# Designs tried in a protein design run: peptides against a protein of PDB entry 6GMG. Part 1

Every score and structure here is a prediction.

Target 1, 331 residues: chain A of PDB entry 6GMG
Amino acid sequence: DSDDRVTPPAEPLDRMPDPYRPSYGRAETVVNNYIRKWQQVYSHRDGRKQQMTEEQREWLSYGCVGVTWVNSGQYPTNRLAFASFDEDRFKNELKNGRPRSGETRAEFEGRVAKESFDEEKGFQRAREVASVMNRALENAHDESAYLDNLKKELANGNDALRNEDARSPFYSALRNTPSFKERNGGNHDPSRMKAVIYSKHFWSGQDRSSSADKRKYGDPDAFRPAPGTGLVDMSRDRNIPRSPTSPGEGFVNFDYGWFGAQTEADADKTVWTHGNHYHAPNGSLGAMHVYESKFRNWSEGYSDFDRGAYVITFIPKSWNTAPDKVKQGWP
Below, numbering starts at 1 at the first letter of every chain, in headers, positions and changes, except where a header shows other numbers.
Peptide ipSAE was made for these designs. It is ipSAE averaged over its two directions, with the distance scale d0 held at 1.0 Angstrom where the peptide's residues are scored. Compare it between designs on one protein only; published cut-offs may not apply.
A fold fails the geometry check if it doesn't show the stated peptide or something in it is severely misdrawn.

## One batch from the design tools (peptide; made by RFdiffusion4)

Design b1_p25_1
Fold by OpenDDE base, seed 5:
Structure b1_p25_1 (fold): chain B 331 residues (1-331), chain A 25 residues (1-25)
Amino acid sequence: as target 1 above (331 residues)
Amino acid sequence: AAAAAAAAAARAAARPALHPKHVAP
């Protein structure tokens, strides 16, 4: 029950983490030890370490989404989402492929749709767009200058995003970021902000008016990126989990992974920070664990999910929650 | 309001156990 959620206690600012190391591309630690690491590495505001506040510890306690929440400074809105979908692969596999033994037609179509998404290309598209945004943010001292720069960058690259409506999540994302408006954040100065990335794994079959088969096996047409832009309409994502296929089966509603603004060019070497569940040290779920996974370990996902989206948001440059380099574990 | 939205969006279950994919040698 969500009622078992506990806010982790404060950790002294100078308390070092207990050592932990990556194994098979993933490092794991308990939430309290992650707070210690976060205070040493990610807590900095204007170059000064900060103790994780009670509010931030409360946000973190929500699990996988809590890691993204603490590091982004806001609850994920998922509005500016990117993915890559191979439509030709999808059409060809549907036409020429066959259901496996015991696989229903709906299960086959759902699987083929899932397999037609390319997580690496989706991530690469988000990184490309974040880079364009970061160039547009640079030396822009008001939103109008940022938007003008952004349009110029997109025109120079012949990017299809140049044709997006001015009210689209793409152009409105900065304006809708609370930390952009904060005096100690962006203070309405785009040049004080940077684009950051997180990922969400979720289920496609969330339409309650759809067939039971789509809810169990996926909706092949749901949450596809728009051609040319790679934008995913996330408006229909209501955090509804996959429907059980058998009695007693249950699926998780989502997973979130924090990337931030790592400069590592090799996608496989990038580190994704995520949590297992809400912190319930006295409950059946136990203490929350935080994972630092390589992209391969993150992008693999779970059977609970058939969609991955790479989402852009913004944080103040004065925050160290999205450093150029992320290291797994603690020595 | 943000806390209520977050509570409604809370993860309902523990992360599934990562089965180590036996990379077949």
Scores: peptide ipSAE 0.033, ipTM 0.656, DockQ to the pose 0.048; fails the geometry check
Fold by OpenDDE base, seed 2:
Structure b1_p25_1 (fold): chain B 331 residues (1-331), chain A 25 residues (1-25)
Amino acid sequence: as target 1 above (331 residues)
Amino acid sequence: AAAAAAAAAARAAARPALHPKHVAP
């Protein structure tokens, strides 16, 4: 129950984090220690450190989504999502593959669909699009100039996104970003904004009108990227977890990982920041932990999820929540 | 209102145990 959620206390601005180090590609610390790190590294507005506000601490307390929330400045809308799906692999494996011993046909199809997604290519597509958007933003001082630049960049790259409707999440994402409109944010100046990336892991079998098998084992046809664009229709994502396959089994509804705007070219070296659960220091779940995972550690996900999406949003360039380099642990 | 409703859909469960990948050396 969300009733045990507690907002982490304020940390003094100058309080240094307790040391922690990565192990097997993942660093882990308690949420309060992450707040200390965040204040030292990510809190900067116009080059000045800021104490994490009560509102930001409250957002963070929601767990994995809270990490993305505090760093993006808004609750994830997931409107501009990308993935990569190997349709030929999927069709071939369904045709020539066989269910494992004890695996149902529905379980086999769900697994094959999951295995047909390429997390690395999905991430690379989001990075490519974010790069195009950043070029379109750089010299645009109004939304019209940004949109014109974006269309030109897409045309020059022969990108299928050039054919998206002007009302699509792709073209409307900037104007729908609160921090773009804020006086201390973008102030309606696209050149003050940058594209950032986060990832969501979720379950495909969310349709309540579908078969029980799809809810248990996945919907092989759900949340596939559109050909050419890589866009995923997230409108059917209602944060519904996987249905139990056995009595007493329970699954998590989603996971969120924050990447931001790291410039590391090697995907495997990129760092993803995420939380385990909402902060419940006095409850059964305990204190929230924050993880800084390498891409492999992030992209592996859990059996709770059979989809990964890489989402683009925007933050002011004056914010240091998406630096070029992210380090695991402390120092 | 939609953000608040979405925030209420926050994690209700603990994250599954992260199995350390034994990176076989």
Scores: peptide ipSAE 0.030, ipTM 0.644, DockQ to the pose 0.048; fails the geometry check
Fold by OpenDDE base, seed 4:
Structure b1_p25_1 (fold): chain B 331 residues (1-331), chain A 25 residues (1-25)
Amino acid sequence: as target 1 above (331 residues)
Amino acid sequence: AAAAAAAAAARAAARPALHPKHVAP
């Protein structure tokens, strides 16, 4: 029950985290210990450590989405999302492949669609676009200059995003970022902002007007990236979980992982920060845990989800919530 | 919008404990 959610208490600014280490590519700690780490490593504004505010602790308490929320400064809107889908693999496997023993045709098609997404290429596309956006931001002191720089960068790279409408999530993302307009944030100066990345896992079969099979086993045609751009239309994502296939089965509605702006070129060495559930220390779910996972551990996902998207947003350069290097655990 | 976002976030159900799938032999 959402009624069991508790906001974690404040942690003293000088309180060091209790030690924890990665095991099999994932480090795990309780939310209160993550707050201690966050204050030491990620809290900096203009180079000064800050205590996590009550509002930020409340955002964090929402679980998997809370980690992305506290680090991005806003609830995820998911408007500027990227993925990679292998259409040739999908068509070939549907034509030449066969359902497994006991697998229905709908289960087979849903599975083949899921397996035709490439999480690494989707992530790489988001990193490429974030790099283009960062170059466009560097010397732009107003939104017009940023948009002109962005169009020039896209033209130079022959990128299909140059053909997007001016009202698209791609061109409107900066102006729609609250921290861009804040006096202590961007102050309407694009050169004070940087692009950052998070990921969302979710279910494709969300259309209530579709067949029961699509709701149970996935919609093979839903949430595919546009050719050339890699953009995913997220407008139909309503946080609807997978439908149960058996009595008593239940699925989670989404998962969120925070990457930020790490400079590690090897995708497999990047660190993704995420949570298990909302903080309910006195409830059936228990205390919230925070995970720091390698990309392989993150991208594996869960059976609850058949789609992954890599989303771009912006934060002020004065924030340290997206550092160049992220370390798992605490020594 | 914030209340709808909070309600959606509150529906983030328990992830099963991420058991390390690889037990060291």
Scores: peptide ipSAE 0.047, ipTM 0.655, DockQ to the pose 0.049
Fold by OpenDDE base, seed 3:
Structure b1_p25_1 (fold): chain B 331 residues (1-331), chain A 25 residues (1-25)
Amino acid sequence: as target 1 above (331 residues)
Amino acid sequence: AAAAAAAAAARAAARPALHPKHVAP
């Protein structure tokens, strides 16, 4: 299966995309046409259009993760992740609710836990934190200045993130970003960087030492955000898919959606870019497709996943992979 | 209500088929 992956061919820098339009909040195109769009819209480094490199085309060919990879400049580490969980809703539904007809107790608890996550509040928390980080990056010419600014911003907002350890993913995220250290990237200057957001959908029941029911129906206690901060401990996310509930059933290990740094205040109007699978034009899966989904289309997710996280990373401001406005399709 | 259900069904049908994704080495 891994052997069927093909790196999409180079597209001429001047080649325009074939037109495509959103339908029911989602626009869809083949990966090669997305490369053409990417070169026209997102490829700019220091204001200059660039052809997508072979390395970038290879990264993109990995599917949904490839879309986030090519736009963030690194493979997703998922270390700085946020979510929102309604604990009162969860407790109340477990107490007052009942399993549906044919639903097991474990299936009921897993479903109620999934439904107790608020994707919109999770996204809003990540946007809030990214905004704080962007203010802290502004006019900071070294990491120490950035960290000092960040602590001041958090103190002013009475944000619980101010109590995080200096080694936490929250404070170490910039330092651990390769493009921050690159001469043509941040060049160790925080003011040259900006915070960006992507989302990951994944399965909670990844613990192989847990019950089979948790692996099949979810672990209601896994990957909950910490109170006050909204931080999710992603250390247990090993890209393990949901366990089959019936013979021949199979689940996907993850989904990734790229948001970047859109300024649209209405979450419902934001655009999430993602892919279906690795590019296998000569294989059973076929060519990779790239989707530009509205938030509702993205946040709906799949039955393969019972967790969503909104992850912050950084890119150089000189990159145009995270513009203020993202449009679906091509006119 | 019927239009919302049809839109939801069309949205569900417009879901990309997710297939196993390679994890980078």
Scores: peptide ipSAE 0.071, ipTM 0.721, DockQ to the pose 0.708; fails the geometry check

## One batch from the design tools (peptide; made by RFdiffusion4, then SolubleMPNN)

Design b1_p26_2_s4
Fold by OpenDDE base, seed 3:
Structure b1_p26_2_s4 (fold): chain B 331 residues (1-331), chain A 26 residues (1-26)
Amino acid sequence: as target 1 above (331 residues)
Amino acid sequence: AAAAAANAARAELINKANQEAEEKAK
């Protein structure tokens, strides 16, 4: 029960983390120990180490979304999302492939659709766009200058995003970021902000008006990226989990992974930070654990999900929640 | 097996927590 959620206690600012534990190629620790690491590594504002505030600890306590929340400074809105889908592969597999033994047609189609998403290319697209945005931010001291720079960058690259509406999540994302408007954040100065990336795993079959098969096995047509831009319409994502295929089966509604602004060119070497569940040390779920996973471990996801999106948001450059290099685990 | 069990317990509890988080974030 969500009533069992507890805000982790404050950790002394100078307390060093205990070593992380290896777990299936990931580095794992309890949430309290992650707070210690966060304070040592990610807490810096204007170069000064900070204790994680009660508000931030409360955000973190919500689990996987809490990790992204505390590091991005806002609850994920997921409006500026990217993915990559191989339409030719999908069509070919549907035409020439066959259901596995015991696999229903709907299950087959859902699986083929899931497998037609390329997580690496989706991530690459988000990184490409984030880089364009960062160039546009660099010398822009007002939103108008940022938007002008962004349009120029997109035109130079012949990017289809140049055709997006001015009110689209792509162009409105910065102005809709609370930390951009904060005096101690961006202070309405785009050059004080940087683009960052997180990922969301979720279920495609969320339409209650659709067939039961789509809710159980996925909707092959849902949450596909737009051609050229790679943008995913996330408006239909209502955090509805996969429907059970058997009695007693239950699925999680979503997972979130924090990437930030790592500069590692090899996607496989990038580190993704995520949580298992809300912090309930005295409840049935137990204490929240935080995982630092390599891209392969993150992108693999769970059977609970058949979609992955890579989302761009913004944080102040003065925050160290998205450093150029992330070290997995501790020490 | 441990991951699957953790996921099952995770499903119902995350929804309520997320709703509360969304309400607090607004």
Scores: peptide ipSAE 0.025, ipTM 0.655, DockQ to the pose 0.475
Fold by OpenDDE base, seed 2:
Structure b1_p26_2_s4 (fold): chain B 331 residues (1-331), chain A 26 residues (1-26)
Amino acid sequence: as target 1 above (331 residues)
Amino acid sequence: AAAAAANAARAELINKANQEAEEKAK
């Protein structure tokens, strides 16, 4: 339980952030200082700065997921997720490759599967789909018009997503977004919404009915993207961490990184915002820190995770939590 | 308790990553 979690105090609206600390390619700051930056840069509703509300500060206090939560306006559902997997590489490496010295067969297979994912291609797929969605949203004033526009766009691009069921996360994502229905949000007008992206890192070996080896070293078959669409079925992601391989070893359940709607064409120059842990300034964990990482630093992940998904959701265009350009750190 | 343990592990992981980065930077 997060019994030591504390909601960060309110920051004055006009308080400027202190400089971020550079840390191995990242920019780092304490959560209170991120709130100051957020209020100056990302808080705008209809062009006006807003103080981060108590509710938003509470969301933020939950750590890495909190950054995505406060910027997307909802707890991540992860339903519309994309990845890229090189099936040919995977099969070839399993067939012709060999376990390393001291590596078990299960460990070898798990590693090969992890290495067969392409984070950059997964991210690019999500960006491609988000662009299609944004074009479909642009002049659609009801959901029916939006869906018709999507189908037309997908047909023009010969995209396999055109064959998805009407109930799929792809087509249902907008109508299932709370801010779309809010009067001060989308007000049921698709043209008031835009697609945004965040990423989740997690462990593949979450099935408790599977072998212990899969839980320790990964499940090579889990969370594969569907061919053609790149969609990942996230229904079995229950935030279960990797099982320890040795006594005393522990792993983290997930990591979340916020991208939003940056227009930077070079993936390596995009900025990803994430947190370390829940805010516990008086507890053993200490204060929450927020990191702004370049794609290389974000996509590298940790040994705790063997999957990365790039998820699309929606926010009102009136929000500035997903600007075209994100600057790393402060100033 | 489980959530706390996971977050503690994350803090440790960040520290480890920093140490590894420092070693790579040398």
Scores: peptide ipSAE 0.029, ipTM 0.624, DockQ to the pose 0.040; fails the geometry check
Fold by OpenDDE base, seed 5:
Structure b1_p26_2_s4 (fold): chain B 331 residues (1-331), chain A 26 residues (1-26)
Amino acid sequence: as target 1 above (331 residues)
Amino acid sequence: AAAAAANAARAELINKANQEAEEKAK
């Protein structure tokens, strides 16, 4: 019940975080302590620490999406999403595999589809594209220059994204970023912006017109990346959770993990920041906790989800919400 | 509001995942 949501109180700018606690391979802390860390590490605007504003604290209080929200500066639109899907594996497993004992055909197909996605390759594709975008941004002082640079970079790499329509989220993402247009943000200067990455886990079986089996066990054909580009059409993602397969079973609608712009080349060593639920310290859910997970812990996901997407957005370079290096936990 | 409400079920899932992780670590 969202009515129990509370905005965390302000933390003094000079207050240092308490130590994070290890939690099954990840670092964990209460939201108030994350605010303290955020102010010390991520709050910097033009090199100056900032207290997390009431608005930012309110965004953060929404849980997993709140972490991405406060660090990206906008509610996730998920328009520029990437994934990797092994079509050959999928086809071969469907043809030559068989349902497990007690597994329905629909459950089998849904599972095979889920297992045909490669989270690491999807993440790497997003990083590759973000790098191309960052090169295109570096010396571009207007959107036209950025787009021209981007097309040149893609042509040089023979990247299939060069064939995308001008109205594609790939080309329109920058202009649709509020912070790009802000005077104290990008001020319409692409060279003041950088590409950042977050991830969303969600359910494929969201089509109400589809079979109940697809809603329960997944839609094998939904949210696949386009060949060559890796782009996922997210237009049908309406934050609809998996349908219960048994009485009393319930699933969550989504999960969000913040990566930003870490330069760590080893995917397994990258840190993903995410929350458990909205902040309800006086409610049944309790206080919100923030987790800093390694890629292994993040990409594992939950049975609630059969899709993972890696999304590119943009933030001003003056923000420190996406530093090159993220240290897990505290100290 | 709808996005916040949907995270309620996640608390239970995290607990389940943690329990499973603990069992695997034994």
Scores: peptide ipSAE 0.029, ipTM 0.637, DockQ to the pose 0.037
Fold by OpenDDE base, seed 1:
Structure b1_p26_2_s4 (fold): chain B 331 residues (1-331), chain A 26 residues (1-26)
Amino acid sequence: as target 1 above (331 residues)
Amino acid sequence: AAAAAANAARAELINKANQEAEEKAK
């Protein structure tokens, strides 16, 4: 019941967080305590910490998407998404594999497709592209200079992204970022922006015109990355959850995890920040909790989802919502 | 509205996963 959502109250700027609690390899805290940590660690603009605004607290209160929303400065559009899919593994398992006991053919094919995605390689591709973009941004003072730099970098690396259309989300992502145009943000200067990464988990079987089996067990052909580029067409993602396979079964529509711009080279040591549900302290769901998970805990996902995408967006360099190093928990 | 509905269902799943993990750890 969305009507139970409440905006968390303001926290004093100098209030220190309470210790986080361990939760199965993750660090966990209530949303109010995350606001305290955020103000101490991530709130800085031009080197000065700031109190989280009412608008930002409202964004955060939406739960799993809220953490990504408040740290990126906009509701996720998911246009520039990357993944990695092992086509050879998929074909081999379909040919030589067998359904488990009690598993239908459709369930088997959906599972094999899910298992053919490589989350680590998908994340690595997004990091590679973000690095290229950051090099292109560094000395570009207008969009034309940025695009020229980007094309040169891609040509030097013989990257298939060089063949993308000028209207592709890859080339249009910066100009379509609200904070790029803001006076206190990028102010139309690419060199004031940096690329950041978040991840979305979602269901492949969202087509209402498809078979019931695809809606229940996944669509093996949906949301695959394009060969060479790793780009995922997200246009068909409408936040539709998995269909129930039994009476009373229900699934969630999506999950979001915030990575930002961490420089840790070991993917397994990277920290992903995410929420459980919308903030409903007086409702049946209770208060929102925020989790800081290692990559392994994040990438495992849930049975609700059979796709993971790694998305690139941009934030002003003056924001500290995407620091080079993220410490899990508190202290 | 869509985000709110998704978050409600997830809270239940996380709780279930935690309960299952606790049971396995016993």
Scores: peptide ipSAE 0.023, ipTM 0.630, DockQ to the pose 0.037; fails the geometry check

